# Peptides against a protein of PDB entry 7K3S: the designs that were tried, part 30

Target 1, 60 residues: chain A of PDB entry 7K3S
Amino acid sequence: MEELSGKPLSYAEKEKLKEKLAFLKKEYSRTLARLQRAKRAEKAKNSKKAIEDGVPQPEA

## One batch from the design tools (peptide; made by RFdiffusion4, then SolubleMPNN)

Design b2_p16_6_s4 (from b2_p16_6, 6 letters changed)
Fold by OpenDDE base, seed 2:
Structure b2_p16_6_s4 (fold): chain B 60 residues (1-60), chain A 16 residues (1-16)
Amino acid sequence: as target 1 above (60 residues)
Amino acid sequence: KELEEKLKRLQEEMEK
């Protein structure tokens, strides 16, 4: 791992970091959107189970 | 947490 920690980054290095930052922001947003979809799907499954457990079976 | 920390480190490297 080259220690870029002490030299001013060149213009090309700053642009490469900007591209990496944009990629990671996109992956973060995708991960959050997946988590939100999973949470909505879980709530929708739990609400269906609560309806099914609350329906008295028709006495035959 | 890990991805947010990676983003923070990359932002701090661009501000130097």
Scores: peptide ipSAE 0.112, ipTM 0.727, DockQ to the pose 0.079
Fold by OpenDDE base, seed 5:
Structure b2_p16_6_s4 (fold): chain B 60 residues (1-60), chain A 16 residues (1-16)
Amino acid sequence: as target 1 above (60 residues)
Amino acid sequence: KELEEKLKRLQEEMEK
């Protein structure tokens, strides 16, 4: 019977879990910021395409 | 992929 489930985590193990959680939160925030920038860039591209399709080319 | 790999490496470093 592997007693992996019942021993209180050592101080070192708890600190390492806190580090993992801090890393995961940082990468989540970074990914969210990238997604928000991508959505803004997509909206800006769609707005440029709508302006280009709505300007009558001056006949030369 | 990159995030999962970093988490995996950090897990392996806990088991050493």
Scores: peptide ipSAE 0.092, ipTM 0.703, DockQ to the pose 0.090
Fold by OpenDDE base, seed 4:
Structure b2_p16_6_s4 (fold): chain B 60 residues (1-60), chain A 16 residues (1-16)
Amino acid sequence: as target 1 above (60 residues)
Amino acid sequence: KELEEKLKRLQEEMEK
């Protein structure tokens, strides 16, 4: 077993790592939400095109 | 770009 022979992180170092982790989780969630909105918007555009191609335009 | 810059600033603040 590799002894993680690193000095125990100080309280301040642990709090700074928690802050970093919270920031990374927030930015990940924001990016994921953008990606999910983009995929939904693309699917909605493709579904609108499939409906518009399937509805005979009324000849003027 | 903006995320990478924020991460860079947060790293630099730990080295001080």
Scores: peptide ipSAE 0.087, ipTM 0.696, DockQ to the pose 0.121
Fold by OpenDDE base, seed 1:
Structure b2_p16_6_s4 (fold): chain B 60 residues (1-60), chain A 16 residues (1-16)
Amino acid sequence: as target 1 above (60 residues)
Amino acid sequence: KELEEKLKRLQEEMEK
């Protein structure tokens, strides 16, 4: 495979790379949003446990 | 990292 590094890309090749770039940008943004939600959910779980362990059970 | 590197390579190919 001769690396595409030396030949000018055709208009059709440039448009195909632009579509691939747009797809990868979308998947990157989705992955980052998932990671950020996971980190927030982990913090919320740790905060909920700290509240539950701090409530003295009423002696029956 | 891998997606960022793929994005960077595709952008460099579009600038040629």
Scores: peptide ipSAE 0.115, ipTM 0.732, DockQ to the pose 0.080

Design b2_p16_7_s1
Fold by OpenDDE base, seed 4:
Structure b2_p16_7_s1 (fold): chain B 60 residues (1-60), chain A 16 residues (1-16)
Amino acid sequence: as target 1 above (60 residues)
Amino acid sequence: EEELLREIERLKEELE
């Protein structure tokens, strides 16, 4: 068993780590939401191209 | 995005 030979984190160090973790979770969620919007937009572009390629353009 | 990168760099410096 590796003894976690670290001094117990002070109350102030624990609060600083909680703040950092909250920030990282917020930025992760923001990045994930951007990625999900990008994937939806790509799928919507590909579906529009598939509809446009399947409709005979009226010859002028 | 730049703010997240700055915080990651700061976390690396705190681990050295």
Scores: peptide ipSAE 0.086, ipTM 0.709, DockQ to the pose 0.049
Fold by OpenDDE base, seed 2:
Structure b2_p16_7_s1 (fold): chain B 60 residues (1-60), chain A 16 residues (1-16)
Amino acid sequence: as target 1 above (60 residues)
Amino acid sequence: EEELLREIERLKEELE
């Protein structure tokens, strides 16, 4: 399937590539949103640990 | 992530 790199794409081929591009942009945006949620969750866990290590256990 | 970016760039060049 190596002969398409030099021929003008048909209208139907261009539309199919636009659909693939839209799909890939959506998957990229979804992956970035997952990464941002993971970083927020990590920051929230690290902030909770810093509070727990900073509270003197009440001696009985 | 980088693989999806490379495929997006390739598809842009094919559509120009």
Scores: peptide ipSAE 0.134, ipTM 0.750, DockQ to the pose 0.034
Fold by OpenDDE base, seed 5:
Structure b2_p16_7_s1 (fold): chain B 60 residues (1-60), chain A 16 residues (1-16)
Amino acid sequence: as target 1 above (60 residues)
Amino acid sequence: EEELLREIERLKEELE
């Protein structure tokens, strides 16, 4: 059982972890931006539907 | 989102 939990990380291992951290931060920011766009789109859909249901159809 | 935050925190602790 190599206890990898007690050895100081090499320079190369630290750089690999920094790369993983940068990737995860990017994916988090992308997901957050998608969620914010989805919430805005839902609000815009609900407001458009409320306007359409509030206009009396012209009797033909 | 929360899973990515937990993994980011773990990777910060490994870099200290």
Scores: peptide ipSAE 0.134, ipTM 0.752, DockQ to the pose 0.063
Fold by OpenDDE base, seed 3:
Structure b2_p16_7_s1 (fold): chain B 60 residues (1-60), chain A 16 residues (1-16)
Amino acid sequence: as target 1 above (60 residues)
Amino acid sequence: EEELLREIERLKEELE
């Protein structure tokens, strides 16, 4: 592992790190939004099935 | 290592 423990990061290294962090933040947000959409779609599917099967929905 | 972690934390704050 490069021991960066004594040299300030160059401007170019900081910019590359900013780009990597921005990419990681974007992919995290995309994944979270996908998970939230999947959970909503699953809830909507289960709700539609419970209406079709005449099963009383648990009031949430 | 600690300076790189501190700079990563600073760069996270700059990206908020």
Scores: peptide ipSAE 0.125, ipTM 0.751, DockQ to the pose 0.039

Design b2_p16_7_s2
Fold by OpenDDE base, seed 3:
Structure b2_p16_7_s2 (fold): chain B 60 residues (1-60), chain A 16 residues (1-16)
Amino acid sequence: as target 1 above (60 residues)
Amino acid sequence: EEELLKKIEEIKKELE
């Protein structure tokens, strides 16, 4: 493993890591938003089925 | 591994 201990990152290395971090933050936010939409869609499907089946929704 | 995490944290602070 290169002894990266205590060497200041070059400007180019910092920019490359900034770009990687920005990409990871973007993909995280996209994945989180997708998960939230999926959970909302599942809740909406379950609510529609429970109305159709005459099952009382548990009041949350 | 820990050194790479430390560098990522330093870069996070430079991006605030």
Scores: peptide ipSAE 0.107, ipTM 0.726, DockQ to the pose 0.035
Fold by OpenDDE base, seed 4:
Structure b2_p16_7_s2 (fold): chain B 60 residues (1-60), chain A 16 residues (1-16)
Amino acid sequence: as target 1 above (60 residues)
Amino acid sequence: EEELLKKIEEIKKELE
């Protein structure tokens, strides 16, 4: 049993840690939304290239 | 991004 030899956090320290964790969760969610948009944009670009490479350009 | 890194460092320092 590792004794959690940490002094019990005061009420104020616990509230400060909750605020920091809420900020980190918000920034994580923002980063995840950016990653998901980037992945969708990449798929859309790859689909456009596959259509362009698969359609013979009409000779002018 | 810098604000997130700063907050991570502040939390690490409070857990030491």
Scores: peptide ipSAE 0.101, ipTM 0.716, DockQ to the pose 0.075
Fold by OpenDDE base, seed 1:
Structure b2_p16_7_s2 (fold): chain B 60 residues (1-60), chain A 16 residues (1-16)
Amino acid sequence: as target 1 above (60 residues)
Amino acid sequence: EEELLKKIEEIKKELE
């Protein structure tokens, strides 16, 4: 069993790594929320086009 | 996107 002889990260190095991971999780969550909004907006555009293409203009 | 990639590279460099 190769001991992962990586020097134990100092307390300060572990806290800096936690801050970096918290930033990455935040940016991932923002990107996911943007993707979910985009999918909802696409579905709402497709439903509006289906209503507008189905109304014959009244001839006057 | 670029800021996220940059932050991943900074983390990799601190784990080496």
Scores: peptide ipSAE 0.108, ipTM 0.721, DockQ to the pose 0.073
Fold by OpenDDE base, seed 5:
Structure b2_p16_7_s2 (fold): chain B 60 residues (1-60), chain A 16 residues (1-16)
Amino acid sequence: as target 1 above (60 residues)
Amino acid sequence: EEELLKKIEEIKKELE
């Protein structure tokens, strides 16, 4: 078990961890926004297919 | 799992 708990982090190490946490929060928010857009686009495609299958083309 | 949560809480306290 490496003693990761025994050395106080330097100021530079603390700032690097803050930057990593900020990056992870940004990537989470980006991924969530992408998922929400995909879910909206899927619902919009399913509603368009339901309209297209429900219009009998008038045979001329 | 609990050991990872403890380490995350320790890292949060070190970042205060």
Scores: peptide ipSAE 0.080, ipTM 0.688, DockQ to the pose 0.024

Design b2_p16_7_s4
Fold by OpenDDE base, seed 5:
Parts: sequence; C-alpha cells; structure tokens
Structure b2_p16_7_s4 (fold): chain B 60 residues (1-60), chain A 16 residues (1-16)
Amino acid sequence: as target 1 above (60 residues)
Amino acid sequence: EKELLEKIQEIKKELE
C-alpha cells in the first residue's frame, strides 16, 4: 500500500484538489437542476393527458 | 460508500 497519506500536499496539489471539488459541486448542482426540470415536465405531461382524455368531443 | 466519505473528509482536512 503506497503511503498516499504521509506526504504533505504542495500548494499546487491543494489548488488542483480545490478545483476538482468545485467542478464536482458544479456537476452535482447541474444534475440536480436537470432532475428537478424533468420531474416538473413529467407532471405537466401527465396533467395534459388527463385533461385531453377527459373532454368528450361534441359530435356534430 | 463509507470509505469514499472518509477520503473526502481527509482531503478537506488537508485543504484547511
């Protein structure tokens, strides 16, 4: 097992890890926002189908 | 999952 836990990270390595964490937080927020939009769009489609199936067309 | 959370906590302490 390489002792990855024993060497103090250089300033450059710390900054690179901060950038990776910032990227992961951004991708998480983007994915969450996409999921929330998808759930809203699905509810809006299900409500439109329930209205379309519930209007008897008046036969002329 | 626990091991990944422990590594993330270790990385946070190293970034303080």
Scores: peptide ipSAE 0.087, ipTM 0.702, DockQ to the pose 0.026
Fold by OpenDDE base, seed 4:
Structure b2_p16_7_s4 (fold): chain B 60 residues (1-60), chain A 16 residues (1-16)
Amino acid sequence: as target 1 above (60 residues)
Amino acid sequence: EKELLEKIQEIKKELE
């Protein structure tokens, strides 16, 4: 049994940690949304290339 | 990005 030898956090310290965790969750969600948009953009580019390589350009 | 790294460093310093 590792004794959690940490002094009990004061009410003020707990509230400060909650604010920090809320900030980190917000930044995580923002980063995840950027990653999801990047993956969608990559798939859309790859699909556009597959259409361009699969359609013979009409000779002018 | 800098602000997130600063908050991570501040949390680490409070857990030391």
Scores: peptide ipSAE 0.097, ipTM 0.710, DockQ to the pose 0.075
Fold by OpenDDE base, seed 2:
Structure b2_p16_7_s4 (fold): chain B 60 residues (1-60), chain A 16 residues (1-16)
Amino acid sequence: as target 1 above (60 residues)
Amino acid sequence: EKELLEKIQEIKKELE
């Protein structure tokens, strides 16, 4: 049983949790940036397909 | 996971 007694966290525990929070915020921001990039790439692909399907192929 | 969130909330209260 780890005593989750509401003892004030030591300075070292607070700093370790601040580091964990900073890491989690950084990973969240990276994941969000990847998602935004993927959505932009999908929109760009869909726009390129809509232009290609709208060009009449030259009847040879 | 829940324990880490509780400790995070506790630290936020101690930093106010």
Scores: peptide ipSAE 0.115, ipTM 0.718, DockQ to the pose 0.027
Fold by OpenDDE base, seed 1:
Order: structure tokens, then C-alpha cells, then sequence
Structure b2_p16_7_s4 (fold): chain B 60 residues (1-60), chain A 16 residues (1-16)
């Protein structure tokens, strides 16, 4: 079993890594929220088109 | 997107 003898990260290196991971989690969450909003907007556009294509204009 | 990719590359470089 090769010991992953990576020198134990210093306390400062671990905190810097935590900050980087927190940034990545934040950007992932923003991207996911954007995707969810896009999917909701697509459903809302498809429902509006189905209502607008179904009203015959009254002849006057 | 670019900033996220740059941050991933920076983390990889610190884990080498």
C-alpha cells in the first residue's frame, strides 16, 4: 500500500483550500439556480404560445 | 465560466 506521503498541508494551506472550495460551491450553486430559472422560463413560454395560438381573432 | 475554470486550475496546481 503506497502511503500517499503527500506532506500534511499546513493549517494555512488547508484554510486557503477551504476558501477555494467555498468559491467553487458558490459558483456551482449560481449555475444550478440559473439552469432551474431557464427551465421554468421555457415552460412559461411554451404555455403562453399554446394560449396565443388557440384564440381565433373575432372578425369585425 | 472563465473564473470558475481558472479557480479549478489554481486548485489543481496547488495539489501537485
Amino acid sequence: as target 1 above (60 residues)
Amino acid sequence: EKELLEKIQEIKKELE
Scores: peptide ipSAE 0.102, ipTM 0.716, DockQ to the pose 0.074

Design b2_p16_8_s1
Fold by OpenDDE base, seed 1:
Structure b2_p16_8_s1 (fold): chain B 60 residues (1-60), chain A 16 residues (1-16)
Amino acid sequence: as target 1 above (60 residues)
Amino acid sequence: AEEKLEEIKKEIEELE
């Protein structure tokens, strides 16, 4: 059993790691929201093309 | 954002 007994992180090191983790979670959430918006925009573009190919123009 | 991610990676590596 390798004892993963790395020296207990100081209070300051733990707070620094919490700040780093909070930043990473924020950037992940931002990236995920951007991806979800892009997928919604793509679905909306594909739905517009399906309507334009299906309506015969009224002859004048 | 990318610069701060690279700083965070370096500072994690220094804690291992």
Scores: peptide ipSAE 0.122, ipTM 0.743, DockQ to the pose 0.088
Fold by OpenDDE base, seed 4:
Structure b2_p16_8_s1 (fold): chain B 60 residues (1-60), chain A 16 residues (1-16)
Amino acid sequence: as target 1 above (60 residues)
Amino acid sequence: AEEKLEEIKKEIEELE
């Protein structure tokens, strides 16, 4: 067990870390939603191309 | 968002 040899964080330092963590979680969720939207848009483009090329769509 | 991320990085560095 590495002893967490550090001064206990003050109440103010803990609240500041909670604010930082809340911001990072929000930006992560926003980035994930953008990635999911981009992946859906790519699938829709590939679907349109597969219809144009006469290739049967892979079932979901 | 980027400005707030750089602020957070500075505030982490000040805690080391």
Scores: peptide ipSAE 0.118, ipTM 0.739, DockQ to the pose 0.090
Fold by OpenDDE base, seed 5:
Structure b2_p16_8_s1 (fold): chain B 60 residues (1-60), chain A 16 residues (1-16)
Amino acid sequence: as target 1 above (60 residues)
Amino acid sequence: AEEKLEEIKKEIEELE
């Protein structure tokens, strides 16, 4: 089993890890933005249904 | 497998 635990990373390996980290940070931010949009869309659907059903909206 | 993931996380932290 190759000893991956002791060799200093080459410049190219370091740059590849930085690229992977930047990609993961981007996908996290994209997922968070989708979640926030979904929560806003759910609230807007629930508010429309509560108005249609004649239920008084909780004052904000 | 988990040990290699912690090593990669440490290597990433040392690169920031």
Scores: peptide ipSAE 0.106, ipTM 0.702, DockQ to the pose 0.087
Fold by OpenDDE base, seed 3:
Structure b2_p16_8_s1 (fold): chain B 60 residues (1-60), chain A 16 residues (1-16)
Amino acid sequence: as target 1 above (60 residues)
Amino acid sequence: AEEKLEEIKKEIEELE
């Protein structure tokens, strides 16, 4: 067990860290959802272009 | 949003 070499965080400091971590997790999840939406939109654009160009989609 | 993220990182570093 790595001894957390430091003064024990106060209750207020722990609650502030929890708030910060909750914010970071929220922004991470938001960024991930944007990335996943962008990837889906790119796939949908590529599929539309391949249909328009008459190119057979590679079977998944 | 990024500015608030850097502020939060700095405030975490100040608690170590």
Scores: peptide ipSAE 0.130, ipTM 0.744, DockQ to the pose 0.081

Design b2_p16_8_s2
Fold by OpenDDE base, seed 3:
Structure b2_p16_8_s2 (fold): chain B 60 residues (1-60), chain A 16 residues (1-16)
Amino acid sequence: as target 1 above (60 residues)
Amino acid sequence: AEEKLEKIKEEIKKLE
């Protein structure tokens, strides 16, 4: 356990942590946007299936 | 390294 509590981070270390945080926040937001698109696509598929199952097949 | 990652994860979790 490196006690990161006792040593003040250098300016360069702080900037590197900000860069890492910004990257992870971006990947998080991208993942959330993908999840939301997937949920919308699933709802749209279920709605299409409900419409298709509600159309009487033309009797032959 | 792991503690730096945990602090970054905690800060991401505050954005949820």
Scores: peptide ipSAE 0.071, ipTM 0.682, DockQ to the pose 0.090
Fold by OpenDDE base, seed 1:
Structure b2_p16_8_s2 (fold): chain B 60 residues (1-60), chain A 16 residues (1-16)
Amino acid sequence: as target 1 above (60 residues)
Amino acid sequence: AEEKLEKIKEEIKKLE
């Protein structure tokens, strides 16, 4: 079992991990924004249906 | 798999 747990990461390994972390934070934020948009769109669809079913056509 | 994930978290925590 190589105890990789104690070796200081090289500068290049540290920068690669920072890049991976920045990417993951960006994808998380994008996913949250998509979820919030989906929830808003669902509410807007439900409100639009309630208005459309609630207008009696004026008899001509 | 979990041990590799924990190692990555510890390495990330050292970079913050």
Scores: peptide ipSAE 0.090, ipTM 0.684, DockQ to the pose 0.035
Fold by OpenDDE base, seed 4:
Structure b2_p16_8_s2 (fold): chain B 60 residues (1-60), chain A 16 residues (1-16)
Amino acid sequence: as target 1 above (60 residues)
Amino acid sequence: AEEKLEKIKEEIKKLE
């Protein structure tokens, strides 16, 4: 166990760290939602092409 | 959003 041998963070430092963490979590969630949307849009393009090429869609 | 992220990175770097 590495002892967290550091000066105890003040209340203000802890609140600032919580705000930073909340911001990072929000940006992560936004990025993840964009990635999931991009992946769905790519699948929709590939499905349109597969229909045009007469290839059966891979089951989900 | 990017400016806030950069400020957070700078402040983390000051704690190292």
Scores: peptide ipSAE 0.077, ipTM 0.679, DockQ to the pose 0.090
Fold by OpenDDE base, seed 5:
Structure b2_p16_8_s2 (fold): chain B 60 residues (1-60), chain A 16 residues (1-16)
Amino acid sequence: as target 1 above (60 residues)
Amino acid sequence: AEEKLEKIKEEIKKLE
């Protein structure tokens, strides 16, 4: 049995983990916003190509 | 390795 002897985190270690979590949440939100922008840009490129190629747009 | 990641997730959850 490996002792789950995680020494109780000090106050400073807890604050450092909260800071890391806040950073990761921020980077996740930033990455999601980039992905959404990229998907919109691809749709806008595909619609311009479909108009140029004479292909009828699928009605929404 | 996975057990260490699960411990870190549990510790983070206790800090929320």
Scores: peptide ipSAE 0.083, ipTM 0.675, DockQ to the pose 0.040

Design b2_p16_8_s3
Fold by OpenDDE base, seed 4:
Structure b2_p16_8_s3 (fold): chain B 60 residues (1-60), chain A 16 residues (1-16)
Amino acid sequence: as target 1 above (60 residues)
Amino acid sequence: AEEKLEKIREEIEKLE
């Protein structure tokens, strides 16, 4: 049994930790959404390059 | 539940 060698968290400390955890979860979700948008944008750029390299430009 | 909150406290204190 690992002795919980910490003073019992006060109500105020528990609420502060819940707030910090909620903030971290929000920042994680925001970062994940940015990463997913970046990956979609990269795929769209690669698809445009593949079309530009594969279609002869119409001579004017 | 309380043990997990204490671990989060210790991790936050190491980042300050």
Scores: peptide ipSAE 0.109, ipTM 0.706, DockQ to the pose 0.041
Fold by OpenDDE base, seed 3:
Parts: C-alpha cells; structure tokens; sequence
Structure b2_p16_8_s3 (fold): chain B 60 residues (1-60), chain A 16 residues (1-16)
C-alpha cells in the first residue's frame, strides 16, 4: 500500500471531493446517454434514407 | 497520471 503521503484532508475538503466526484459521475452518465441517443438517432436517419433511396437494409 | 487519478477515486469512494 503506497500511503498517499498527503496531509489528512479536512472534513470540508473530503465533502468537496465527494461533491466533485458526484458531479463528474453525473456528467459522465449524461454524456453517455447523449451519445447513445445520438447513435440511435443516426441509425434512424440512415434507416429512413435507406427506405427513401430504395436500398435494402442489411438484415439484422 | 492515470494511477494517481485512480488512487484519488478510491480514496474518495472510501469516504462515502
């Protein structure tokens, strides 16, 4: 165990780090959900274009 | 750099 040879964090510093981690986890989850939605929207646009252009969709 | 960030995450998680 490498002791993180830092001064012990105060209670207020610990709470501030918890808040920062919670914020980062929330922003990550939000970004992931946006990416997944964008990928679904892109597939739906490509499927609409493939139907409009009469191109057979690759069977899943 | 990544190892230092992981150590910080583990320390924060132990404080929850």
Amino acid sequence: as target 1 above (60 residues)
Amino acid sequence: AEEKLEKIREEIEKLE
Scores: peptide ipSAE 0.114, ipTM 0.705, DockQ to the pose 0.094
Fold by OpenDDE base, seed 5:
Structure b2_p16_8_s3 (fold): chain B 60 residues (1-60), chain A 16 residues (1-16)
Amino acid sequence: as target 1 above (60 residues)
Amino acid sequence: AEEKLEKIREEIEKLE
């Protein structure tokens, strides 16, 4: 097992890694928020169509 | 370079 004991990350390399992680966490959270908004909008459209088609909504 | 990307992936997977 070659220990991939890559040279200890310099302070500057660690900070650059933290910046990349923070960026990716931000893009993940943005994508998740878009997905959750899309799912809510789809449910709201389906509920409006069910009312318009005269189909009794399943009670919650 | 790949090991640094793997550490970022592991930290994202902890958010799922």
Scores: peptide ipSAE 0.078, ipTM 0.689, DockQ to the pose 0.092
Fold by OpenDDE base, seed 1:
Structure b2_p16_8_s3 (fold): chain B 60 residues (1-60), chain A 16 residues (1-16)
Amino acid sequence: as target 1 above (60 residues)
Amino acid sequence: AEEKLEKIREEIEKLE
């Protein structure tokens, strides 16, 4: 079994990896916030339709 | 696990 003793990540490689992880966490949080806004907007549209279909037209 | 770290290194290097 050759130990794939992959060379230990240099300090610079570790910092680049941290930057990538920070970016991915930021994009995940942004995507989650978009999904939560979309779900709230869908609920608000469904509630608005239920109110609009419940208003009797004034007889002319 | 090490092979996944090496793939991540190669993808880091391609973004430079």
Scores: peptide ipSAE 0.112, ipTM 0.704, DockQ to the pose 0.039

Design b2_p16_8_s4
Fold by OpenDDE base, seed 5:
Structure b2_p16_8_s4 (fold): chain B 60 residues (1-60), chain A 16 residues (1-16)
Amino acid sequence: as target 1 above (60 residues)
Amino acid sequence: AEEKLKEIEEEIKKLE
């Protein structure tokens, strides 16, 4: 097994690593956008339910 | 998508 731990990454290996990091950043941003959308949807459901239950909304 | 993410994380960890 060649000890990859001491050889400088080739140009091709560095480009492959950059592509992998770009993919990870894209999946992170997509997950964050889903979380933000879920939080907005939860607030909108809670606000609708509180209006239906006759509870005064906290002023923003 | 999640399977590709794990594969990428494992391959990054092999390059460190």
Scores: peptide ipSAE 0.121, ipTM 0.731, DockQ to the pose 0.065
Fold by OpenDDE base, seed 4:
Structure b2_p16_8_s4 (fold): chain B 60 residues (1-60), chain A 16 residues (1-16)
Amino acid sequence: as target 1 above (60 residues)
Amino acid sequence: AEEKLKEIEEEIKKLE
């Protein structure tokens, strides 16, 4: 057990840290949603090419 | 967004 050998954060410092963490979680979720959308858009482009080339779509 | 991320990183570093 690493002892948390530090001065206890004040109430104000803890609230500021919570706000920072909430912001980071929001930006992470936004980035993840963009990545998932990009991946779906890429699959949709590849499926159009596969239809054009007469290749059966790989099952999901 | 990136500016706010840098501000957060600098403020975390001040708490170490």
Scores: peptide ipSAE 0.112, ipTM 0.728, DockQ to the pose 0.087
Fold by OpenDDE base, seed 3:
Structure b2_p16_8_s4 (fold): chain B 60 residues (1-60), chain A 16 residues (1-16)
Amino acid sequence: as target 1 above (60 residues)
Amino acid sequence: AEEKLKEIEEEIKKLE
């Protein structure tokens, strides 16, 4: 067990750390959702263009 | 927003 060789965080410091971690997790999830939406939108644009250009989509 | 994330990450790193 690595002894966390540090002064034990006060209750208030632990709660502040939890708040900060919750914020980071929220912003990560928001960024991931934006990235996934962007990838889906790009795929949908490429599919529309391939239909318009008469190019057969490569089967997935 | 990114600046506040960086500030929070630096403050977390100071508590470790």
Scores: peptide ipSAE 0.119, ipTM 0.733, DockQ to the pose 0.084
Fold by OpenDDE base, seed 1:
Structure b2_p16_8_s4 (fold): chain B 60 residues (1-60), chain A 16 residues (1-16)
Amino acid sequence: as target 1 above (60 residues)
Amino acid sequence: AEEKLKEIEEEIKKLE
């Protein structure tokens, strides 16, 4: 059994790691929100093209 | 943002 007994992180080191993890989670959430908006915008563009190719122009 | 991510990765690697 390799005791992963790395020296217990000090209170200050644990708080610094929590701040870093909170920052990473925030940037991940922003990236996911951007990706979801991009996918919705792509679906909306593809739906507009399908309507424009399917309507015969009324002859004047 | 990318520079802060690299700084965080380097500081995590120093704690391993």
Scores: peptide ipSAE 0.111, ipTM 0.728, DockQ to the pose 0.088

